# Ledger of designs, part 2: peptides against a protein of PDB entry 4A54

Target 1, 94 residues: chain A of PDB entry 4A54
Amino acid sequence: MSVADFYGSNVEVLLNNDSKARGVITNFDSSNSILQLRLANDSTKSIVTKDIKDLRILPKNEIMPKNGTKSPSTNSTKLKSAETYSSKNKWSMD

## One batch from the design tools (peptide; made by RFdiffusion4, then SolubleMPNN)

Design b2_p19_5_s1
Fold by OpenDDE base, seed 1:
Structure b2_p19_5_s1 (fold): chain B 94 residues (1-94), chain A 19 residues (1-19)
Amino acid sequence: as target 1 above (94 residues)
Amino acid sequence: SELIKELEKKLNKSLEELK
């Protein structure tokens, strides 16, 4: 299993300095070991994996504050959020 | 909830292997 399997997932990252970052995983730079998150304000945060203490996947129902910025219809390549995969597995177990 | 925990574990493991 690779980090790429979680692209599009909304996550909370706990850093070694006890700070937290929340965002969608957009990319992972394997050469530099950098995880990229898109934040609620549409900015990108780059996190060195060595600085990550823990990571959790946020449930879809946690209302990310809709900052009213229209989700640009960027072709959300349906990166099957791990949650969509979870939802498919819920349907597959019936 | 259990599936999410498993995915979190796998993701964290993958990240630890990259450190």
Scores: peptide ipSAE 0.402, ipTM 0.849, DockQ to the pose 0.094
Fold by OpenDDE base, seed 2:
Parts: structure tokens; C-alpha cells; sequence
Structure b2_p19_5_s1 (fold): chain B 94 residues (1-94), chain A 19 residues (1-19)
């Protein structure tokens, strides 16, 4: 599978420095190995893939608090997001 | 769901292969 297959997916990224980023995958630069996320404030964050410790896919129903912009309805198969991950829950990829 | 877990595994695998 290609990273491009996940464009439009909401993800939570755990970085090597233990910081977290949440956003929609908008692009992947294969030449530089950079993942681009659109954040809740409509800004774009570029993440070098080597700095990624772990990544989880958020349920489509987890509305990333976008200041006013509706999440693009990815026509991809409505992956029923299983568990509402509470913001307080320890990073678990169950 | 099992499907989400499989997708996460595939995505993480794809990212690891690019490191």
C-alpha cells in the first residue's frame, strides 16, 4: 500500500520527542519523506517520517475541531471508527 | 475495529519502510 491511499484520513501521530499531532493527511513528499497534516486551526504541519514513533487512524466521526471547515468527506469506505478515544487516554493502539 | 487496526498496521509498515 502507498501512503497516498490514506490521504484524507484523520490521524494522531506520536513523535519521538513524545509530542502528539492530530490532523488530516493532505500530502506525502516521497523525495524528502515528509508527511503533511492539516491541523484543526487549518495550518499545515510537516513531519519527517523518521521522527514518527507511532501513528493511529482516528475514526471518521472524530471531528477534528476544525475552526469552521468541514472535514472533506473522503468518499473512501466509511471505516466505522471503533472506539471514541478520550483525550485523556494513554496512547493505546488496541 | 479490526479493519482500522489492519489499516494502522499497513500505514505504519509503509512509513517504516521509508525510514
Amino acid sequence: as target 1 above (94 residues)
Amino acid sequence: SELIKELEKKLNKSLEELK
Scores: peptide ipSAE 0.405, ipTM 0.849, DockQ to the pose 0.091; fails the geometry check
Fold by OpenDDE base, seed 3:
Structure b2_p19_5_s1 (fold): chain B 94 residues (1-94), chain A 19 residues (1-19)
Amino acid sequence: as target 1 above (94 residues)
Amino acid sequence: SELIKELEKKLNKSLEELK
């Protein structure tokens, strides 16, 4: 079994320095032993395999945290307080 | 799943063999 069999898999990589990287396996350089991950921001991270402590495969449905596109600032449409038009029913008592 | 665990094991083994 080769690393190429896992291309397209979403993975979490734990490095020897205890840092983590998450991304999709896009390539493996066998000559240099470098694993390439596409990150959530569409950038590519190269990881030397000797620096990998552990790797796990993430479920396909785990929404890679999209780079927090700023939640569209819900323009708090200030609900203009509906001015209750108090219709003064002037009961003209004759 | 057991399948995913097996795949993880195989992948990690493959990476270790390249060290």
Scores: peptide ipSAE 0.405, ipTM 0.851, DockQ to the pose 0.095
Fold by OpenDDE base, seed 5:
Structure b2_p19_5_s1 (fold): chain B 94 residues (1-94), chain A 19 residues (1-19)
Amino acid sequence: as target 1 above (94 residues)
Amino acid sequence: SELIKELEKKLNKSLEELK
């Protein structure tokens, strides 16, 4: 398993100096052993692997799509009141 | 989640091997 298998994962990195960084894994430089994180402000942070004490994967906050309760469009079936047009057939007997 | 913990372990192991 390679670091690349975790690209796109949201992680919290604990560094040897006890500082923390949170971001999405975007890249790993194998030549220099550098992990790249995209932070919440869209900036990129490069972390040297030797400085990492521990790393945890944050659960995908399933942004539960706010089930926008589509207000049931009350199809107001306009009950067309059947106007019983009593057509009085005036039979004019001429 | 147990699965997440296993993935964390694998990732940390992979990173340690690169030190």
Scores: peptide ipSAE 0.409, ipTM 0.855, DockQ to the pose 0.091

## One batch from the design tools (peptide; made by RFdiffusion4, then SolubleMPNN)

Design b2_p20_3_s4
Fold by OpenDDE base, seed 4:
Structure b2_p20_3_s4 (fold): chain B 94 residues (1-94), chain A 20 residues (1-20)
Amino acid sequence: as target 1 above (94 residues)
Amino acid sequence: SELIKELEKKLKESLEELKK
């Protein structure tokens, strides 16, 4: 199974510095080991895979609206954009 | 769901394999 099989999935990434990023997987650069996420503000974040401590796939019913795009009409919870933490935070699976 | 957990595992494993 390849990373490409997960393109379009919403994920939350926990980095080694305990910061978090949430976004849709848009691309993976295998040559440089870089995972690209589209964030809620429609910007792109590049993450070096070696900096990833953990990750989880968010439920499909959780939406991350993009700028200029209407939110789905389904009962979905708006996700917050990527957050940076200066202190260690607890990681839990939903 | 259990399926999501399995997919998470597969994704993480795929990423780890590429680090080698």
Scores: peptide ipSAE 0.357, ipTM 0.819, DockQ to the pose 0.099
Fold by OpenDDE base, seed 2:
Structure b2_p20_3_s4 (fold): chain B 94 residues (1-94), chain A 20 residues (1-20)
Amino acid sequence: as target 1 above (94 residues)
Amino acid sequence: SELIKELEKKLKESLEELKK
């Protein structure tokens, strides 16, 4: 299995500095180990994989950390989940 | 769910392999 198999998946990334990023995986640069996420505001965030502390896959209906903004689509993901996660700035795994 | 955990594991493993 490759990272490309997860393109289009909605994920939450916990960084080493304890900050979080949520977005859709749009690309992975294997040469530089850069994971690219499309955020809720349609901007792109590039994350060096060595800076990733943890990662989880979000259900398609999970709300983004913005008022009234739902998580991006998971078109490439066959995963359908109704899991509920903590709304607090606390990291929790499914 | 178990499926989500497995997918997360596979994604993490894929990323770790490409870091080397």
Scores: peptide ipSAE 0.356, ipTM 0.819, DockQ to the pose 0.087; fails the geometry check
Fold by OpenDDE base, seed 5:
Structure b2_p20_3_s4 (fold): chain B 94 residues (1-94), chain A 20 residues (1-20)
Amino acid sequence: as target 1 above (94 residues)
Amino acid sequence: SELIKELEKKLKESLEELKK
């Protein structure tokens, strides 16, 4: 398995200096051992792999808020529970 | 998730192998 298999994955990287970076893996330079992340601001951060202390893959549901992308307003359309008006059909047995 | 942990492990291993 190669690093390329993880392209597009959202990750949190903990560096040796205890700083953290979050982004999508966009590239890996094997010659220089550099991992490239696209950050929330659409900038690219290059991280030398030797500086990585730990790494975790974020679930797809953890949408990195891109600053400008309107999180789709989950219009929680409160489906107003259609009160099923049970129209009591008064069956008038006359 | 066990799957996520496995993927993290594989990714870390892949990165370490490339350091050699």
Scores: peptide ipSAE 0.357, ipTM 0.821, DockQ to the pose 0.097
Fold by OpenDDE base, seed 3:
Structure b2_p20_3_s4 (fold): chain B 94 residues (1-94), chain A 20 residues (1-20)
Amino acid sequence: as target 1 above (94 residues)
Amino acid sequence: SELIKELEKKLKESLEELKK
């Protein structure tokens, strides 16, 4: 099993300095042993794996950083059906 | 869940193997 199998997983990383980072695994640099996380603000954080003290996978139900995939706002353009008000002009002839 | 713990273990193991 490779690190790539976990791409897209939301994780919390505890570093050796007791700081924490939360994000989605987007990449792993095997040459440099660097794990890349996309954070909630859409920035990318690179973490050297030797600095990782602990790691947990967050359940899907926790507020994942909203991938700014704009749910296509179905702009329900309410096509206001132009109700053609047929104003019956009653031509009263005199 | 136990499944999540297993996945965490596998991820950690994968990371450690790459350090070798």
Scores: peptide ipSAE 0.351, ipTM 0.818, DockQ to the pose 0.086

## One batch from the design tools (peptide; made by RFdiffusion4, then SolubleMPNN)

Design b2_p21_2_s1 (from b2_p21_2, 10 letters changed)
Fold by OpenDDE base, seed 4:
Structure b2_p21_2_s1 (fold): chain B 94 residues (1-94), chain A 21 residues (1-21)
Amino acid sequence: as target 1 above (94 residues)
Amino acid sequence: SIDEHIKELEKKLNESLEELK
């Protein structure tokens, strides 16, 4: 079985420095032994295979943050309710 | 099971990567 058989798989890569990367396997450069991952932000990360400590395949049901679902950052613009200071016009009825 | 299948694939992928080191 080749690495190419896993193209399109969502994976978590544990590196030798204990950092982690998550993404979809998009390519493998056999000449340089480089695994390419597409990350959640649609960028590509290249990882040298010698730096990989362990790799796991993520279940398909894990909603990869599709780039397109911008979680609407509900910028709750707290509309500062302009407290209309109702200027109590003290209508002094003289 | 699906879980067993995934584990087998993980094993094969890791083995393939180790052979390339």
Scores: peptide ipSAE 0.456, ipTM 0.863, DockQ to the pose 0.086
Fold by OpenDDE base, seed 2:
Structure b2_p21_2_s1 (fold): chain B 94 residues (1-94), chain A 21 residues (1-21)
Amino acid sequence: as target 1 above (94 residues)
Amino acid sequence: SIDEHIKELEKKLNESLEELK
């Protein structure tokens, strides 16, 4: 599985300095190992992969990393389906 | 469950990122 499979996912990134960033994965530079997030103010934050301590995928019903409540679209059918279930209040379902 | 499925996807994403460090 590649990072590209998660494009459009809403994520929270915990950095090595214990700071957090929330955003939608918009791009990944494989050559330089840089993850790009679109933030709530529509700016882009670049994060070096080595600075990431942990990453989690946010359900669609959490605070969106953009203005408005539009659910992020992913290129991964599998991930999109899982997030759709969360958005439909099926997060706790099997 | 869906929660378990999301956690598995998070694990796969983190594993993919770790391989790039």
Scores: peptide ipSAE 0.439, ipTM 0.857, DockQ to the pose 0.079
Fold by OpenDDE base, seed 1:
Structure b2_p21_2_s1 (fold): chain B 94 residues (1-94), chain A 21 residues (1-21)
Amino acid sequence: as target 1 above (94 residues)
Amino acid sequence: SIDEHIKELEKKLNESLEELK
């Protein structure tokens, strides 16, 4: 699975210096290994992949950045299945 | 569970990032 399959996901990135960044994955530069996040204030943060210690995917019920409400781009068939399953379970619990 | 599915996606994303280091 490629990093592009996770575009639109809201994530928390833990860096090697123990700092954290939260945002929506908007782009990945494969030539420079740079992950781009859109933050809650609509700014963009670029993170070098080698500086990432760990990454967590935030559930949709957690405060999403205002402009990041788009579900990961539906182009990945596998993520669509996961989102549809999550959507169905949310509806079944209501 | 949804939690288990999210954890699997996190694992796949982290693995993809590690391959790029």
Scores: peptide ipSAE 0.446, ipTM 0.858, DockQ to the pose 0.080
Fold by OpenDDE base, seed 3:
Structure b2_p21_2_s1 (fold): chain B 94 residues (1-94), chain A 21 residues (1-21)
Amino acid sequence: as target 1 above (94 residues)
Amino acid sequence: SIDEHIKELEKKLNESLEELK
């Protein structure tokens, strides 16, 4: 299995220094063995693979702080059913 | 279960990363 198969996954990375990083896997540089994470603040963190002690996949429902990436509000264009108010113009022909 | 599936994926990812060290 390739690291690329996990692109877009939310992960928590435990580093050898016992620090943690959380983000979305955006890229892997195989030449330099560098994993790239997009963090909650939309910045990118590069992590050398040799510094990774363990990695876990976060469930989709863990509230990553919604960076206000507006889930595309399905603008339910409320099709305002144009209630065609048939205003019966009473044309009184005198 | 979904939890078991996630754990298996984590294992595969960690194994893949270890092979690249």
Scores: peptide ipSAE 0.453, ipTM 0.861, DockQ to the pose 0.095

Design b2_p21_7_s1
Fold by OpenDDE base, seed 3:
Structure b2_p21_7_s1 (fold): chain B 94 residues (1-94), chain A 21 residues (1-21)
Amino acid sequence: as target 1 above (94 residues)
Amino acid sequence: SLEDELSKKLEESLKELEKEK
């Protein structure tokens, strides 16, 4: 299994300095071994993997602060079918 | 690799989460 399989997961990361970070996994830089988390304030935190002591995936039901991470709402782009309003311009020439 | 280690930790965490359900 790859790190990419966990994109979108909400995680708590415990760092070697005993600090914690919580966020959604958005990316992993394989070349530099950097994990990117989206934080509750919509900022991005980059964490070097070597600095990670431990991590846990958080259950979805934990009250994530309602920063509405809009589930990718299937923006059903209602293709408003351009109803061709046939403007019957009744040009009454008087 | 560091990536493999991270992947393993994530996998282990997922397994733990599944046990709590």
Scores: peptide ipSAE 0.625, ipTM 0.910, DockQ to the pose 0.717
Fold by OpenDDE base, seed 4:
Structure b2_p21_7_s1 (fold): chain B 94 residues (1-94), chain A 21 residues (1-21)
Amino acid sequence: as target 1 above (94 residues)
Amino acid sequence: SLEDELSKKLEESLKELEKEK
Protein backbone atom coordinates (compact mmCIF):
# COMPACT_ATOMS: atom_id res chain seq x y z
CA MET B 1 0.00 0.00 0.00
CA SER B 2 1.29 3.49 -0.83
CA VAL B 3 0.96 6.81 0.99
CA ALA B 4 -1.07 8.05 -1.97
CA ASP B 5 -3.82 5.60 -1.04
CA PHE B 6 -4.42 7.75 2.05
CA TYR B 7 -4.77 11.10 0.28
CA GLY B 8 -7.80 12.88 1.70
CA SER B 9 -7.52 11.18 5.09
CA ASN B 10 -7.68 13.38 8.17
CA VAL B 11 -4.74 12.53 10.42
CA GLU B 12 -3.12 13.50 13.67
CA VAL B 13 0.65 13.36 13.46
CA LEU B 14 2.79 13.07 16.58
CA LEU B 15 6.30 14.36 16.00
CA ASN B 16 9.50 13.27 17.71
CA ASN B 17 9.51 16.53 19.67
CA ASP B 18 6.06 15.56 21.06
CA SER B 19 4.30 18.31 19.12
CA LYS B 20 1.18 17.43 17.16
CA ALA B 21 -0.19 18.41 13.80
CA ARG B 22 -3.66 17.73 12.41
CA GLY B 23 -4.66 17.92 8.81
CA VAL B 24 -5.69 16.22 5.62
CA ILE B 25 -3.03 14.36 3.65
CA THR B 26 -2.76 16.15 0.32
CA ASN B 27 0.57 14.99 -1.04
CA PHE B 28 3.71 13.00 -0.41
CA ASP B 29 7.08 13.95 -1.86
CA SER B 30 8.79 10.60 -2.37
CA SER B 31 12.09 12.19 -3.35
CA ASN B 32 12.43 14.04 -0.07
CA SER B 33 10.11 11.88 2.10
CA ILE B 34 7.93 14.87 2.96
CA LEU B 35 4.29 14.51 3.98
CA GLN B 36 2.04 17.46 3.18
CA LEU B 37 -0.99 18.24 5.31
CA ARG B 38 -3.72 20.75 4.65
CA LEU B 39 -4.49 22.40 7.97
CA ALA B 40 -7.80 23.78 9.26
CA ASN B 41 -6.82 27.27 8.07
CA ASP B 42 -6.23 25.92 4.53
CA SER B 43 -2.49 26.39 4.86
CA THR B 44 -0.12 23.57 4.00
CA LYS B 45 2.29 22.03 6.48
CA SER B 46 5.21 19.97 5.29
CA ILE B 47 6.46 17.27 7.64
CA VAL B 48 9.64 15.29 7.17
CA THR B 49 8.77 11.62 7.59
CA LYS B 50 11.77 10.91 9.83
CA ASP B 51 10.36 13.43 12.33
CA ILE B 52 7.11 11.45 12.68
CA LYS B 53 6.92 9.41 15.88
CA ASP B 54 3.37 8.21 15.37
CA LEU B 55 0.17 9.01 13.52
CA ARG B 56 -3.50 8.18 13.62
CA ILE B 57 -6.31 8.52 11.14
CA LEU B 58 -9.12 10.51 12.69
CA PRO B 59 -12.72 9.34 12.51
CA LYS B 60 -15.05 11.38 10.30
CA ASN B 61 -16.84 12.90 13.26
CA GLU B 62 -13.76 14.46 14.81
CA ILE B 63 -13.80 18.19 14.13
CA MET B 64 -10.44 19.49 13.00
CA PRO B 65 -9.27 22.01 15.58
CA LYS B 66 -9.93 25.43 14.09
CA ASN B 67 -6.71 27.28 14.52
CA GLY B 68 -7.95 30.76 15.62
CA THR B 69 -6.87 32.28 12.34
CA LYS B 70 -9.86 32.87 10.01
CA SER B 71 -10.20 29.60 8.17
CA PRO B 72 -10.63 30.65 4.59
CA SER B 73 -13.80 29.04 3.19
CA THR B 74 -12.59 25.52 2.72
CA ASN B 75 -14.30 24.53 -0.46
CA SER B 76 -15.87 21.32 0.82
CA THR B 77 -13.85 19.09 -1.34
CA LYS B 78 -15.47 15.87 -0.17
CA LEU B 79 -12.93 14.62 2.30
CA LYS B 80 -12.66 11.12 1.02
CA SER B 81 -13.08 9.85 4.54
CA ALA B 82 -11.15 6.89 5.91
CA GLU B 83 -14.45 5.12 5.30
CA THR B 84 -14.18 5.64 1.58
CA TYR B 85 -10.66 4.31 1.71
CA SER B 86 -11.78 1.27 3.70
CA SER B 87 -14.60 0.69 1.25
CA LYS B 88 -12.22 1.05 -1.67
CA ASN B 89 -9.83 -1.44 -0.14
CA LYS B 90 -12.68 -3.86 0.39
CA TRP B 91 -13.66 -3.47 -3.23
CA SER B 92 -10.08 -3.92 -4.43
CA MET B 93 -9.78 -7.17 -2.52
CA ASP B 94 -12.66 -8.44 -4.10
CA SER A 1 12.25 3.15 2.83
CA LEU A 2 10.76 6.03 4.78
CA GLU A 3 7.77 5.92 2.45
CA ASP A 4 7.22 2.24 3.22
CA GLU A 5 7.40 2.97 6.94
CA LEU A 6 4.87 5.78 6.66
CA SER A 7 2.48 3.70 4.57
CA LYS A 8 2.72 0.91 7.13
CA LYS A 9 1.89 3.31 9.97
CA LEU A 10 -1.10 4.60 8.03
CA GLU A 11 -2.30 1.08 7.35
CA GLU A 12 -1.94 0.13 11.00
CA SER A 13 -3.85 3.24 12.04
CA LEU A 14 -6.66 2.38 9.64
CA LYS A 15 -6.91 -1.11 11.10
CA GLU A 16 -7.15 0.32 14.61
CA LEU A 17 -9.85 2.76 13.52
CA GLU A 18 -11.89 -0.10 12.05
CA LYS A 19 -11.70 -1.99 15.36
CA GLU A 20 -13.18 0.99 17.22
CA LYS A 21 -16.32 0.93 15.04
Scores: peptide ipSAE 0.604, ipTM 0.909, DockQ to the pose 0.709
Fold by OpenDDE base, seed 2:
Structure b2_p21_7_s1 (fold): chain B 94 residues (1-94), chain A 21 residues (1-21)
Amino acid sequence: as target 1 above (94 residues)
Amino acid sequence: SLEDELSKKLEESLKELEKEK
C-alpha cells in the first residue's frame, strides 16, 4: 500500500522527541519525505518522516479534526476537534 | 525508503484497528 491510500485518515503521530500530533492525512511529499496533516484549527502541519517514531489510525469513536476524516476501512463520521501535544519546531506550518 | 516505512506503519495500524471491531 502507499501513503496516499490513507489520505483522509485521522492519525496520531508520535515523534522521536516524544511529542504527538493529531490530524487528517492530506498529502505526502515523496521527494522530501514530508507528511502533511490537517489540524483541528484547519491549519496544515508538515512533518518530516524521519522524525516519526510511530503512528496510529484513530477509530471513528475518537475525536477527529474539524474538517472530517475517512479511513480505508470505515466511512465518514461526525466531526470533532483534534489534539496536538508539545508542538516543537520540528515540523513546518503551512 | 522512508515512504515505504511510513506506509508499512499505516498498514499495521489499520490491521490493529480492524482487530478491535
Scores: peptide ipSAE 0.601, ipTM 0.907, DockQ to the pose 0.826
Fold by OpenDDE base, seed 1:
Structure b2_p21_7_s1 (fold): chain B 94 residues (1-94), chain A 21 residues (1-21)
Amino acid sequence: as target 1 above (94 residues)
Amino acid sequence: SLEDELSKKLEESLKELEKEK
């Protein structure tokens, strides 16, 4: 099963620093292993897969929290997908 | 791969969600 099979799913991501992020999976950058989430404010958050401790798919009836909890610092990369993503952070490749 | 690991986590989460139904 691929990550793409879960596009459109609402997820809660737990990061290694114990911070959490909630959003809809919109894309996955296989080259850089970056998961992209659309947040409740329609912004995009990029999460490096290696920083993910755990995740859960939320039930369809669960409303995405609009109140931005402290989003963990994530690296964003420019994805070649046709969708315009507002990435605030520049991806620094190690 | 990291992608495989993420896919596995997603699949496991889906299975858990189905158990709650």
Scores: peptide ipSAE 0.606, ipTM 0.909, DockQ to the pose 0.655

Design b2_p21_7_s2
Fold by OpenDDE base, seed 3:
Structure b2_p21_7_s2 (fold): chain B 94 residues (1-94), chain A 21 residues (1-21)
Amino acid sequence: as target 1 above (94 residues)
Amino acid sequence: SLEDELSKKLQESLEELKKEE
């Protein structure tokens, strides 16, 4: 199994300095052993693999950074209810 | 859990790459 099989996974990384980073795996540089994460603010963080103490994949139901994938605006096309104008034909007998 | 197994596999894959260097 390769690191590339985990591209797009949301992960929490614990670093050797006890700091944490959360993001989506976007790339891995094998030549430099650098893991790239996209953070919630759409910035990219590069992490040297030797600095990783622990890593876990986050479940999909955890608050993924709202990538503002615009939920397709349900254009609530207000179906203007065709107000059936009841034409009261007031037949004036004249 | 599936996430725990995948996390382990990812960690193992990263550790293997460190040994090849």
Scores: peptide ipSAE 0.364, ipTM 0.821, DockQ to the pose 0.076
Fold by OpenDDE base, seed 2:
Structure b2_p21_7_s2 (fold): chain B 94 residues (1-94), chain A 21 residues (1-21)
Amino acid sequence: as target 1 above (94 residues)
Amino acid sequence: SLEDELSKKLQESLEELKKEE
């Protein structure tokens, strides 16, 4: 499986400095290990993968960046409504 | 969930690429 298989996915990235970024994966530079995200303001953020502490794919129903490419229409199995992830900072991949 | 599995696969793919460098 390649990173390109996730192009168009909306993701939340936790950085090593505890900052968060949300955006759609638009590109990955394998030579430099740089992930590119389109943010809600249509700007592009480049993230070095070594600076990523954790990441998760966001449900399609979550606030996508306005101009985000539609997630590839994998069959709309109702991704269950993301339970209100309580603001607990625990990036639990449960 | 499917999202958790995909998130894990994405993370694994990124980690594998870091090992090749």
Scores: peptide ipSAE 0.360, ipTM 0.818, DockQ to the pose 0.091
Fold by OpenDDE base, seed 5:
Structure b2_p21_7_s2 (fold): chain B 94 residues (1-94), chain A 21 residues (1-21)
Amino acid sequence: as target 1 above (94 residues)
Amino acid sequence: SLEDELSKKLQESLEELKKEE
């Protein structure tokens, strides 16, 4: 089993300094033993594996508070197709 | 390796999560 098998997983990391980080695993640098997390603010945090005291995967139902990027409500402005009733003025040539 | 240790921790966490489901 590789760390890459956990890419996209939400995790909580407890560091040796008792600080916590929460994010999605986006990358692991095996050469430098660095775990990269994407945080809730879309920033990235690099964590040296040796500094990890504990690590838990968060349940899928624990919605990281997505800072609601207001998906631009595409106001589908229902373009009321103005049916231009072309009133064919039938000019009757009398 | 540090990767193996991390993988073990992740695996353990997954196993715990699976027991709660």
Scores: peptide ipSAE 0.306, ipTM 0.794, DockQ to the pose 0.711
Fold by OpenDDE base, seed 4:
Structure b2_p21_7_s2 (fold): chain B 94 residues (1-94), chain A 21 residues (1-21)
Amino acid sequence: as target 1 above (94 residues)
Amino acid sequence: SLEDELSKKLQESLEELKKEE
């Protein structure tokens, strides 16, 4: 299996310096051992493979934040249900 | 998972290339 078989895969790369990069594999330069990722901002990041500590393929359903796709901000507006505590004014009618 | 298997294969492929240099 070649690295080219994974072109178009969305990956998270953990580097030796504990930094992370996320992007789509667009190219691999075998002569220089450089993995190229397209980032969410459409820029390209080149990573030397010797600097990679770990790599994982992200599930297809993990929407890379494309600049234009509004991540549905689940504004979990916690509607604080103002539980209107109906203070039952027990009108003690004498 | 399928993603874990593919991640492993990708890692293995990168490691093999590092040994050939």
Scores: peptide ipSAE 0.363, ipTM 0.821, DockQ to the pose 0.086

Design b2_p21_7_s4
Fold by OpenDDE base, seed 4:
Structure b2_p21_7_s4 (fold): chain B 94 residues (1-94), chain A 21 residues (1-21)
Amino acid sequence: as target 1 above (94 residues)
Amino acid sequence: SLEDKLSEKLKKSLEELKKEE
């Protein structure tokens, strides 16, 4: 599994200096080992992989920084199954 | 590689997230 498989994931990154960064993974520079995060303010933060102590993927229900990633609103359009009330019009043929 | 290390961390984190759901 590559880093690219996680593009669009919202992550919290813990750095070696104990600072934290939160954002959506937008890119990885393999040549320089740099992880790019889109932050809540739509800016991009570049993090050198060697400076990463730990990371976690955030659950989807955690407030994604509002701006750019259209969370696919799974508009669960509850397709109200139009219960086609098949009104069995019992045509009582007289 | 550093990329391999990062991918393994991401994979581990995803596995942990799936256990909480």
Scores: peptide ipSAE 0.623, ipTM 0.911, DockQ to the pose 0.886
Fold by OpenDDE base, seed 2:
Structure b2_p21_7_s4 (fold): chain B 94 residues (1-94), chain A 21 residues (1-21)
Amino acid sequence: as target 1 above (94 residues)
Amino acid sequence: SLEDKLSEKLKKSLEELKKEE
């Protein structure tokens, strides 16, 4: 199981300095071992994994204030079906 | 690796969460 399997999970991170951070896991930088959290204010916090003392996944019912970020209405751009106007080439037989 | 340790912590936490449900 990889860290990526937990993307979108709401977590509480306890740091080695006894500070806490809460947010949704949005990314993990494997090269630098950096966990990225989206915070309640929609900012991103980067946490170096070595600084993590403990971590817990929060129950879904813990209402993170959904800042009403409008789910970007995936404007399904209805690809306008290009009506292939079949140009009836009326081949006038002479 | 640090990634493995993090993955293990996440996995453990998920297992704990499932026990509370």
Scores: peptide ipSAE 0.633, ipTM 0.912, DockQ to the pose 0.686
Fold by OpenDDE base, seed 3:
Structure b2_p21_7_s4 (fold): chain B 94 residues (1-94), chain A 21 residues (1-21)
Amino acid sequence: as target 1 above (94 residues)
Amino acid sequence: SLEDKLSEKLKKSLEELKKEE
């Protein structure tokens, strides 16, 4: 199992300095061993793996702050069906 | 590797999460 298998997981990371970070795993830089988290404010935090003491995957039911990613309201653009107004041109022959 | 250690921690955490459900 690779780190990439956990992309999109919400995690709490405990660092060696006893600080914590929470975010969604968005990327892992294998060359530098850097874990990237998207934070609640939509910023990205890069964490060097050597600085990680422990981590916990958070359950989905934890109220992630709804960053209101507005589900793109499918603006159902009501395609107003062009009612073909059948112009009954009543040609009055007078 | 550091990547392997991270993967194992993630795996362990997932297993722990599954035990709580």
Scores: peptide ipSAE 0.637, ipTM 0.912, DockQ to the pose 0.701
Fold by OpenDDE base, seed 1:
Structure b2_p21_7_s4 (fold): chain B 94 residues (1-94), chain A 21 residues (1-21)
Amino acid sequence: as target 1 above (94 residues)
Amino acid sequence: SLEDKLSEKLKKSLEELKKEE
């Protein structure tokens, strides 16, 4: 069984420094032994296989916390309609 | 190889996941 058989799997990776990463396996670079994970923010994390202490496949029902990308609050900048101050040029002819 | 080690870890993890179902 190859690493490619697990593409699309959601995994938790425990590194040798006791840090953790979670993401979907998107690629494996066999030449450099680098595992690529797509993170919840759609960024890619590259992990060197030698730095992996352990890993687990997560159940499909574990909703990756979609970091709710706050829908860009379209700050509707209410363009304050520039009240055209009609400068009444009162030319007082005195 | 490092790839073989990784594939074995993934396989083991899949087997463990199937035991919980």
Scores: peptide ipSAE 0.637, ipTM 0.912, DockQ to the pose 0.633

